# Peptides against a protein of PDB entry 9IZ0: the designs that were tried, part 13

Target 1, 345 residues: chain A of PDB entry 9IZ0
Amino acid sequence: ITCLGSNGHTYKQLVKGGNDDLRQDAVMEQVFEQVNGFLRSYRKTSQRNLSMRTYKVIPLALKTGVIEWVQDTIPLGEYLDSAHKVYHPKEWSLSTCRKLIAEKQMEDLETRLKVYDLVCRHYRPVFRHFFLESYADPVQWFTTQTNYARSTAVASVLGHVLGLGDRHGQNILIDKTSGEVIHIDLGIAFEQGKKLPVPECVPFRLTRDVVDGMGITGVEGVFRRCMEFTLETLRREEDSLLSVLEVLRYDPLFSWLISPLRRMKKQKMQLENFNQPESGNITTDASRDPKIQRNNVSGESEAERAILKVRQKLSSTLSVEASVGELIRIAQDPSYLALMFCGWS

## One batch from the design tools (peptide; aimed at target 1 R98 H168 V198 F341)

Design b1_p11_1_s4 (made by RFdiffusion4, then SolubleMPNN; from b1_p11_1, 4 letters changed)
Fold by OpenDDE base, seed 4:
Structure b1_p11_1_s4 (fold): chain B 345 residues (1-345), chain A 11 residues (1-11)
Amino acid sequence: as target 1 above (345 residues)
Amino acid sequence: MSAIEEVLKLA
């Protein structure tokens, strides 16, 4: 929808209806706003304008709400698919790569690594071109690439700490004006991504294309340093962050668990991305809402486990540099990336 | 070789 604001400006908004509970997204955006407060209060992060990009989510009912339309954005996965066709027209299609990875999904790690390596050789990174195409001015190019690396670093640390799942290229927007990343569809948090049909094994998305967007320095430039400053800030503000999460423990509207319906929907979307839509009208009459007796007792124990995992990720047992180094290593490890739905781009 | 034939040779 397009709304006219009281200021005379028109605002695009996404009305989301169906089976998605937007309350999770709205709560995660509130957590990000609080974290942005911490990042502004700390000199090392404020001097770099480190922030998680946020957007407004207004839940209207259990299955409906309004989302701010993030203007001038493109999904990372949409850009990458289009750019790959332009820059590497002789390489494999995204559909070919997906098919090959899917066909070996049930195989051993060695076989999956061989297929991942093969896909990587036939599907090269292209995300550097986003900045070259979008910004003719060298200062704008450098600024936007820097903003990309900064925002990706913040999102990577927060994504790890909060256990954000479903971080595929369609759930990561790129702002075409600022170069910043915007994470959308936040309804999989607190490591519930590990409960997906294809488990998320990486702490955050740091695929070859995500790194390619950082330019010549890759992860060793702005990205690593901004991860370090972000993690240092979150460790300093651990009690404040945990206090924000404890408020959510008592929110009867917040779900620490992926809903069975959301899990099934994500499963179906993963499977449909493997099958080209032959035009079979399968009217699945999903009209039988099973009365989910919310056993409240199970929710509290899951909240406690989630908060404990956040605390563990903020542990000062390792230095900030060592922790960030290990996170970057794991996020780029082919043994984890080969297990993902789209770990090659 | 098709992408499928390359993967089938890895088996």
Scores: peptide ipSAE 0.014, ipTM 0.508, DockQ to the pose 0.041
OpenDDE base, seeds 1, 2, 3, 5: peptide ipSAE 0.000, 0.000, 0.000, 0.000; ipTM 0.416, 0.331, 0.439, 0.314

Design b1_p11_2 (made by RFdiffusion4)
Pose (drawn by RFdiffusion4):
Structure b1_p11_2 (pose): chain A 304 residues (1-257, 299-345), chain P 11 residues (1-11)
Amino acid sequence: ITCLGSNGHTYKQLVKGGNDDLRQDAVMEQVFEQVNGFLRSYRKTSQRNLSMRTYKVIPLALKTGVIEWVQDTIPLGEYLDSAHKVYHPKEWSLSTCRKLIAEKQMEDLETRLKVYDLVCRHYRPVFRHFFLESYADPVQWFTTQTNYARSTAVASVLGHVLGLGDRHGQNILIDKTSGEVIHIDLGIAFEQGKKLPVPECVPFRLTRDVVDGMGITGVEGVFRRCMEFTLETLRREEDSLLSVLEVLRYDPLFSWLGESEAERAILKVRQKLSSTLSVEASVGELIRIAQDPSYLALMFCGWS
Amino acid sequence: SEELLEHLHEE
């Protein structure tokens, strides 16, 4: 539902009748805003202008809340389905991949990796072409590319830290003229998903297409540097963060999918921010664990 | 199994 504005600008409101965890999304957005404040009160984490983008959430009811449909955007999942067909029509469709993996579900490890390798060899990455031929001449394109890389890196690090759940393309919105990414529908949090009926391996969203969209350079450069600066900044302001997560713990609103999984979750948060390992080594291991095909094969259908 | 995959996919 799109309404005008007194200043003359239209605002789009996405109202949902489905039982999306909009209250969890709201508290998560509050944490994200406070993180933006942390990144704001620092030298390195603000020269890059890095921020985990937040979309305003106004949940009137958990089942029937209303959120801000962000200014003109195309969701990642709804995108690169048309781009896949237009750019690579010869290659296989999502239908062949999907239920072919469906045949993979009951198979062993080697079979799962083999079929995944085959399908991934068939479906070359295509998201790299969104930033081309869409925004503007090169300066704006590069600014948008670095904005996407920064925002996605910060969002992924934060999601791994807080154990964010679903990370399909249907839950990712790319801005357009700016390029900052907006994660949507973050209902599952504090390590909720991996432990699904169907298990996962990847800690944060990182497909082949996504790393192809970061530019010619994969996730080694601006992405890694933004991630590691985010990790160090989050560690430096760790006490305030755990304070925020604690106040989340003691209220019965945040979903942690007497004693609760929230305690163990924040302990894992501390471990993820623990200074025992160098931050650079931590970012390296995170990139490896999110990029390796062996982990990617078991994730789920698609996710090429 | 197929229904579970479809359900997860829609998520």

Design b1_p11_2_s1 (made by RFdiffusion4, then SolubleMPNN; from b1_p11_2, 5 letters changed)
Fold by OpenDDE base, seed 2:
Structure b1_p11_2_s1 (fold): chain B 345 residues (1-345), chain A 11 residues (1-11)
Amino acid sequence: as target 1 above (345 residues)
Amino acid sequence: LEELLEELLKR
């Protein structure tokens, strides 16, 4: 839809209908706005303009709402698929790679690692080319690559701390103007990604293409330092962040658990992506919403566990540098990435 | 060089 703003400008907006609870997205965006306040208040993060890029979400009903159309963006996965065909036309297709990983999903870790390594050798990183193609001026190239590394660092720390899941290439937008990342579809949070049919076992997305976009230093430069400054800020503001999350504990509309319907939808999408090219409008027939009697008692206990887990992730037991170093190590570990649906790109 | 450029981008 196109809306006329009170300023006389027209804004394109996306109306989403279906089984997705946009209230979770709206709440998570409010948490990001509060965190952006903390990042602006602390000198080390403010001097670098560190922020989580946000987008406007207006929930209209339980499963419908209006989302801001983020202008001048591309999904990371859409860019990577197109760029891989251009720069590596003799390598394997994304569908071939997905098929080989899927065929071995029930095999042992050793077999899955061998298949992951094989896929990685036949599907090389290309995301460096986004910056080289889009920004012919060396200053713009360096600025946008720096903005990418900075925004990815903030999103990685926040994604870990809040347990943000479903971080596939279609849920990460790249701003073509700034090089910043925009995370969308925030309805899998507080480690509920571990309850997916393919459990999420990495703290955030740090695949080979995500690293390739950081340039020649990879994770060893702007990215690592910006993760450290972001985590340092969140540790300082722990009580403030936990107070924001405690308000959500009392929100009767917020769901701390992944809905069985959303889990089934993700399972179906994973299974359909094995059999058809990505262009299918999946009209999932919404006709059987079981009246889930939300046992309020189960929701409160899961909220408390989630908040305790956030507090544990903000613990100062390890240095900021040691904590960030371990997160980067785990996020790049082949033993975890080989278990993921698309850990190679 | 990257530290120098990061310091230039903070100004």
Scores: peptide ipSAE 0.006, ipTM 0.438, DockQ to the pose 0.014
OpenDDE base, seeds 1, 3, 4, 5: peptide ipSAE 0.006, 0.006, 0.006, 0.006; ipTM 0.457, 0.471, 0.444, 0.432

Design b1_p11_2_s2 (made by RFdiffusion4, then SolubleMPNN; from b1_p11_2, 6 letters changed)
Fold by OpenDDE base, seed 3:
Structure b1_p11_2_s2 (fold): chain B 345 residues (1-345), chain A 11 residues (1-11)
Amino acid sequence: as target 1 above (345 residues)
Amino acid sequence: LEELLDELLAR
């Protein structure tokens, strides 16, 4: 829909209907606004204007809502697919890469690593070109690339701490004006991504293209330091953050668990992205509702486990530098990325 | 150098 604002500006809005509960997105956006308050309170983070970019989510009903269309954005995956065709026209298509990874998804780690390496050699990073082609002025280029690294660092720490899943290239927007990342579709949180058909085993998305966008220093510049400052801030505000999450424990509308329907939808999307669209009418006879025993694990018990995991991730047992170093290591480890749906890009 | 640049861009 397109709405005329009271300010006279026209806003595009996405009306999302379906089985996805936009209340989860709205709650996560509220958590991000609180975290943005914390980031503004500390010199190291406020001086760098560190923030999680937010968007407005208005839940209208149990399964419907209005999402702000973020102007001047492009999905990371849309940019990367187009850029790979332009800059590497002799390399493999994204569909070829996906197919090869899918064909080996049931194989051992050694075989999956070999296929991942092969895909990586035939599908090289291109995301640096976003900054090079979009910004002719060197100061603007450097500023926007810095903003990208900063915003990616904040999103990476928050994504890890809150256990954000489903961080594929269509759920990460790039602001073409600032270079900042905007994370969307926040309904897979608190490590529920590990319950997807292809389990998410990385703390956040730090694929080769995500790193290529950081420029010549990759993860060892602005990105690492901004992750450290963000994690330092979250550790200081642990009790405040946990208090915000405790409010959600008592929200009967917030689901700490990924719904079976959402898992099935993501499974279908993963399978459809691996299979060419053969026009086979797979009549998914939706009639067999498997009586998934709702083990009445009280939503409260899952909330308590989620909050405990957040507290564990904010532990000061390791230095900020050591903790960030380990997160960056795991997020780039081929042994994890080779197991992912799209760990090469 | 990047920490110095990041501190300069933070000013």
Scores: peptide ipSAE 0.014, ipTM 0.547, DockQ to the pose 0.015
OpenDDE base, seeds 1, 2, 4, 5: peptide ipSAE 0.013, 0.006, 0.012, 0.006; ipTM 0.543, 0.493, 0.534, 0.520

Design b1_p11_2_s3 (made by RFdiffusion4, then SolubleMPNN; from b1_p11_2, 4 letters changed)
Fold by OpenDDE base, seed 1:
Structure b1_p11_2_s3 (fold): chain B 345 residues (1-345), chain A 11 residues (1-11)
Amino acid sequence: as target 1 above (345 residues)
Amino acid sequence: LEELLEELLER
């Protein structure tokens, strides 16, 4: 829709209707705005203009709301699929790579590692070309690549600390003007990604293409240092961050748990986008809900566990550098990446 | 070089 603002300007807005609870997005955006306050208050993060890029979300009902249309953006996965066809036209298609990973999803780690390595050899990174194509001026190229590395560092720390899931390439937008990342569809938080049919096992998205966009230094330099400064800020503001999350504990509208139906639908919709619509009316007789014993884990006990897990991630037991070093290592480890859902690549 | 240019962009 297009709305006329009180300032006389017209704004495009996305009306999202369906099964997605925009309340989770709106709440996470509010948390990000508070964290952006902490990043602005700390010298090391404010000097670098470190922020989580946010968008406006107005929930209108349980499953309907208005989302700000982020102009001049492209989904990371859309750019990468297009660019890979241009720069590597003789390599495997993304659909072929995803199929091979999906076919081996139930196999042992050794088999999954061999398939992941094979896919990696036939599907090379291309995200460096985003900056080279979009910015002919060397200063603008360098500035936008730096903004990308900084923005990705903030999003990686926050994504780990808040346990953001479902960070596939369609849920990460790239701002074509600034190079900043914009995370969308925030409905999987507080490690609920571990409850998906294929559990998420990486702290944040640090795939080969995400690293390729950082330039020649990769994860070293800007990205690592900005992760360290962001984590240092969040450790300093731990009590403030936990106080924000405690307010959400008492919000009856916030779901600390991903529903079993939503868990199945998220990974299924990612698979169905690969099958052409064969109009097979498979009336799956929805009458056999497996009686998942409702262990009466009160929503309060899940919120308390989530907040405790955030506190544990902010622990000063390890140095900032050691903590960031381990997060970067795990996020790039083939033994973890090979276990991810085929739609993650 | 990236470190030096980052320091220049922070000024």
Scores: peptide ipSAE 0.015, ipTM 0.531, DockQ to the pose 0.015
OpenDDE base, seeds 2, 3, 4, 5: peptide ipSAE 0.012, 0.014, 0.012, 0.006; ipTM 0.492, 0.518, 0.512, 0.482

Design b1_p11_2_s4 (made by RFdiffusion4, then SolubleMPNN; from b1_p11_2, 6 letters changed)
Fold by OpenDDE base, seed 5:
Structure b1_p11_2_s4 (fold): chain B 345 residues (1-345), chain A 11 residues (1-11)
Amino acid sequence: as target 1 above (345 residues)
Amino acid sequence: LEKLLEELLKR
């Protein structure tokens, strides 16, 4: 929809109806706004303008709401698919790469690593070209690449701490004006990504293309230091952050669990990528509600476990530098990346 | 630009 504001400006808005709970997105955006308050209050993060990019979500009903349309953005996955065809036309298609990883999804780690390495040799990073194409001025190029590395660092720390899942290339937008990342579809949080049909085993998205966008230093320099300053701020404000999350424990409308419907939707999307359409009328009679044993895990006990995991991730047992170093290592480790869903590459 | 890059890489 398009709305005329009282200020005379026209705003494009997305009306979302369906099975996705927009209340989870709205709550996560409120948590990000509080974290942005902490980042503005701390000298090391404020001097670098570190923030999580947010968008407005207004839930109207259980499954209906209005989302701010983020202007001048492109999904990371959409850019990468187009850019790989332009810059590496002799390499494998994204569909071929996904198929090869998918065909080996049930195999051992050694076999999955061999396939992942093979795919990596036939599908090279291109995301550096986003900045080279979009910004002909060297100052704009450098500024936008720096903003990208900074925003990715904040999103990586915060995404790890809050256990954000489903960070595929369609759920990460790039702002074409600033180079900043915008994370969308926040309905998988507090490590519920580990409960997907293919469990998520990395702390955040740090794929080869995400690193290629950081320029010649890769993860070293701006990205690593901005992760360190972000984690230092979150450790300082631990009690404030946990107090915000405790308010959500008592929200009867907030779901700390991935919905069965969202699990089924993700499972179906995984299966549809395996089945070329052989024309079989599978009338799946929607009348068999599987009696999924509602293990009476009270929403309260899941909230408590989620808050405890956030506290553990903010622990000062390791230095900020050691903690960030380990997160960066794990997020780039082929032994973890090869275990991810074929759509993660 | 190189000096600005070095200062930004040191910060």
Scores: peptide ipSAE 0.009, ipTM 0.334, DockQ to the pose 0.014
OpenDDE base, seeds 1, 2, 3, 4: peptide ipSAE 0.009, 0.000, 0.012, 0.000; ipTM 0.339, 0.351, 0.374, 0.307; seeds 1, 3 fail the geometry check

Design b1_p11_3 (made by RFdiffusion4)
Pose (drawn by RFdiffusion4):
Structure b1_p11_3 (pose): chain A 304 residues (1-257, 299-345), chain P 11 residues (1-11)
Amino acid sequence: ITCLGSNGHTYKQLVKGGNDDLRQDAVMEQVFEQVNGFLRSYRKTSQRNLSMRTYKVIPLALKTGVIEWVQDTIPLGEYLDSAHKVYHPKEWSLSTCRKLIAEKQMEDLETRLKVYDLVCRHYRPVFRHFFLESYADPVQWFTTQTNYARSTAVASVLGHVLGLGDRHGQNILIDKTSGEVIHIDLGIAFEQGKKLPVPECVPFRLTRDVVDGMGITGVEGVFRRCMEFTLETLRREEDSLLSVLEVLRYDPLFSWLGESEAERAILKVRQKLSSTLSVEASVGELIRIAQDPSYLALMFCGWS
Amino acid sequence: SAEVFEELLEE
């Protein structure tokens, strides 16, 4: 539902009747805003202008809340389905990949990796072409690319820290003229998903297409540097963060999918921010564990 | 919550 504005600007409101965890999304957005404040009150984490982008959430009811449909965007999942066909029509479709992996579900490890390797060989990455031929001449394109890299890196580090759940393309919106990413529908949090009926391996969203969209350079450069600066900044302001997560713990609103998984979840948050390992080594291990095909094969259908 | 997973599992 799109309405005009007194200043003359239209605002789009996405109202959902489905039982999306909009209250959890709201509290998570509050945490994200406070994180943006942390990144604001520091030298390195603000020269890069890095921020975990927040979309305003106004949940009138958990089942029937209303959120701000962000200014003109194309969701990642709804995108690169058309781009896959237009750019690579000869290669296999998503139908062949999907249920072919469906045949992979009951197979062993080697079979799962083999079929995944085959399908991934068939379907070359295509998201790299969104930032080309869409935005503008090269300066704007590069600004948009670095904005996407930064925003996705910060969102991914934060999601790993807070154990964010679903990370399909249907839950990622790319801005367009700016390039900052907006994660949507973050209902599953505090390590909720891996432990699904169907298990996962990857801690944060990192497919082949996503790393192809970061540029010619994969996730080694601006992405890693942004991630590691985010990790160090989050560690330096750790006390305030755990304070925020504690106040989340003691209220019965945040979903942590007497004693609760929230305690163990924040303990794991502390471990993730623990200074025992160097931050650079932590970012390196995170990139490896999110990029390796062995982990990616077991994730789920698609996710090429 | 895990609707995308459920949808894909149905496939």

Design b1_p11_3_s1 (made by RFdiffusion4, then SolubleMPNN; from b1_p11_3, 5 letters changed)
Fold by OpenDDE base, seed 1:
Structure b1_p11_3_s1 (fold): chain B 345 residues (1-345), chain A 11 residues (1-11)
Amino acid sequence: as target 1 above (345 residues)
Amino acid sequence: SFEIVEKLLKE
């Protein structure tokens, strides 16, 4: 929809309806706005303009709302699929890579690693070209690539700390003007991504293409240092962050658990990407809803566990540098990336 | 306005 603002400007907005609970997105955006306050207050982060890019979400009902249309953006996955066809036209298609990984999804780790390595050899990184194509001026190129590395570092730390799930290339937008990342579809948080049919095993998305966009230094330099400064800020503001999360514990609109409907929708979307429409009338008698024993773990107990995990991730037991070093290692580990739905790009 | 959105949600 297009809305006329009180300032006389027209704003494009996305109306999301049906089965998508935008209340979780709205709450996570509020948490990011508070964290952006902490990043602005701390000298090491404010001097680098470190922030999580936010978008406005207005929940209107239980499953409907209005989302700000972020202008001049592209989904990372859309850019990568298009760019890979241009720069590597003789390599495997994204669909071929997805098929090969899925055919081996039930195999052992050794077999999955061999298939992942094979896919990686036939699907090379291309995300460096985003900056080379979009910015003809060397100063703009360097600035936008730096903004990308900075925003990715902030999003990686926050994504780990808050346990953001579903970080596939369609849920990460790139701002074509600034080079910054915008994370969308925030309804999988507090490690609920581990409860998906394909469990999320990485702390954040740091695939070969995500690294390729950082330029010649990769994860070293701007990205690593900005992760360190972000984590240092969050550790300093731990009590403030936990206080924000405690307010959400009492928000009757916030769900600490992934809804069964959202899990089923994810499972269907994963299956529909594999089935070409063979017109077989499989009347799957949807009547046998397996009685998921509602283990009445009170919503309070899941909120308390989520907050406890956030506190544990902010622990000063390891140095900031050691903690960031381990996160970067795990996020790039082939043994975890080979288990992901799309860990190669 | 919220009214336009409420109308679109009732159709």
Scores: peptide ipSAE 0.000, ipTM 0.333, DockQ to the pose 0.029
OpenDDE base, seeds 2, 3, 4, 5: peptide ipSAE 0.000, 0.000, 0.000, 0.000; ipTM 0.342, 0.274, 0.337, 0.331; seed 3 fails the geometry check

Design b1_p11_3_s2 (made by RFdiffusion4, then SolubleMPNN; from b1_p11_3, 6 letters changed)
Fold by OpenDDE base, seed 2:
Structure b1_p11_3_s2 (fold): chain B 345 residues (1-345), chain A 11 residues (1-11)
Amino acid sequence: as target 1 above (345 residues)
Amino acid sequence: SFSIVEELLKL
């Protein structure tokens, strides 16, 4: 839809209808706005303009809402699929890589590591080209690549702390003007990604292409330091962040559990993406609403466990540097990435 | 020049 703002500007908006509960997206965006308040309060984060990029979400009903159309963006996965075909036309297709990983999904870790390494050798990173081709002047190139590394660092820390799942390349937008990342489809949080048919085992997305976008320093320098400053800020504001999450415990609209419907939809999309390589917007109208009685008692216990897990992730038992170092290590570990649905790019 | 140096000093 197109809306006329009170300022006389015309805004495009996406109306989502279907089985996606946009209330979870709206709640996570409110948490990000609070975290952005914390990031502005501290010198180390404010001097670098560290923020989680937000977008407006207006839930209209249980299954309907309006989302801000983020202008001048591209999905990371869309750019990467296109760029791999251009820069590496002799390498394997994304569909070939997906097929080989899938064929070994039930095999042992050693076999899965061998196929992951094989895929990685035939599908090389290209995301550095986004910055090189989009920005003609060296100052703009450096600024936008720095903004990308900073934005990815904030999103990585916050995504780990809140346990954001489903962080595939279609749920990460790149702002073509600033180089910043925008995370969308926030309906898997508080480690519910571990309950998917292919469990999410990494704290955040730090694949080879995500690293290639950081330029010659990779994860070292800007990205690592911005993760450290972000985690330092979140540790200082632990009580404030936990207080925001405690309000969500009592929100009857918030779901601490992945919906069985969303789990089934993701499982079906995984199976369908194995059989058809075409990026068709399959609006699977899963119109069957099973009246799942929400056992309220199970929801409160899951909220308490989720908040406890956030507190544990903010623990000062390890230094900020040691904690960030371990997160970066785990997020890049082939032993975890080889188990993922798309850990190679 | 100055903008790059200021950003480099913020690394």
Scores: peptide ipSAE 0.030, ipTM 0.640, DockQ to the pose 0.014
OpenDDE base, seeds 1, 3, 4, 5: peptide ipSAE 0.028, 0.029, 0.026, 0.024; ipTM 0.632, 0.660, 0.596, 0.587; seed 5 fails the geometry check

Design b1_p11_3_s3 (made by RFdiffusion4, then SolubleMPNN; from b1_p11_3, 5 letters changed)
Fold by OpenDDE base, seed 1:
Structure b1_p11_3_s3 (fold): chain B 345 residues (1-345), chain A 11 residues (1-11)
Amino acid sequence: as target 1 above (345 residues)
Amino acid sequence: SFDVVKELLAE
């Protein structure tokens, strides 16, 4: 829809209806605005204008709401698919890579690593080209690449701490004006991504293309330093952050658990992307209702576990540098990336 | 997903 604002400007807005609970997105955006307050108050983060990019979410009902349309953005995955076709027209298609990884999904780690390495050789990083083709001025190029590395660092730390899941290339927007990342579809948080049919094993998305966008220094430049300053800020403001999350514990509208319907919808979408319509009557005997033991883990005990896990991630047991070094290592480890739905780009 | 958003904008 297009709305006329009280300022006389027209705003495009997305009306989302159906099965997706926009209240989770709205709550996570509120948490990000509070974290942006902490980042503005701390000298090391404020001097670098570190922030999580946010968008307005207005929940209207349980499954309906209005989302701000972020102008001049592109999904990372949409850019990468187009750029790979242009810069590497002789390499494998994204669909070929997806198929090969899926065909080996039930195999051992050694077999999955071999297929992941094979896919990586036939699908090379291209995200550096986003900055080179979009910004002909060297100052604009450097500024936008720096903004990308900064915003990715903030989103990586915050995404790890809050346990954000479903961080695929279609849920990460790139702002074409600033180079900043915008994370969307925030309905998988507090490590609920580990409960997906393909478990998320990385703390945040740090694939080869995500690193390629950081330029020649990769993770060892602006990105690492901005992760360190962001984590230092969140550790300093631990009690303030936990207090914000405790308010959500008492929100009867916030679900600390992934909806079974959302889980099933994602499972179906993951399966349908692999089924070309070969007319094989796979009578999936739907009769094996997996008795999901409704462990009546009260929603309160899930909230308490989530908050405890946030506190554990903010622990000062390791230095900021050691903690960031471990996170970067794990996020780039082929043994985890080979297990992901799309870990190669 | 953004694909669902494109479908919902095409309707």
Scores: peptide ipSAE 0.000, ipTM 0.335, DockQ to the pose 0.077
OpenDDE base, seeds 2, 3, 4, 5: peptide ipSAE 0.000, 0.000, 0.000, 0.005; ipTM 0.349, 0.342, 0.358, 0.328; seed 5 fails the geometry check

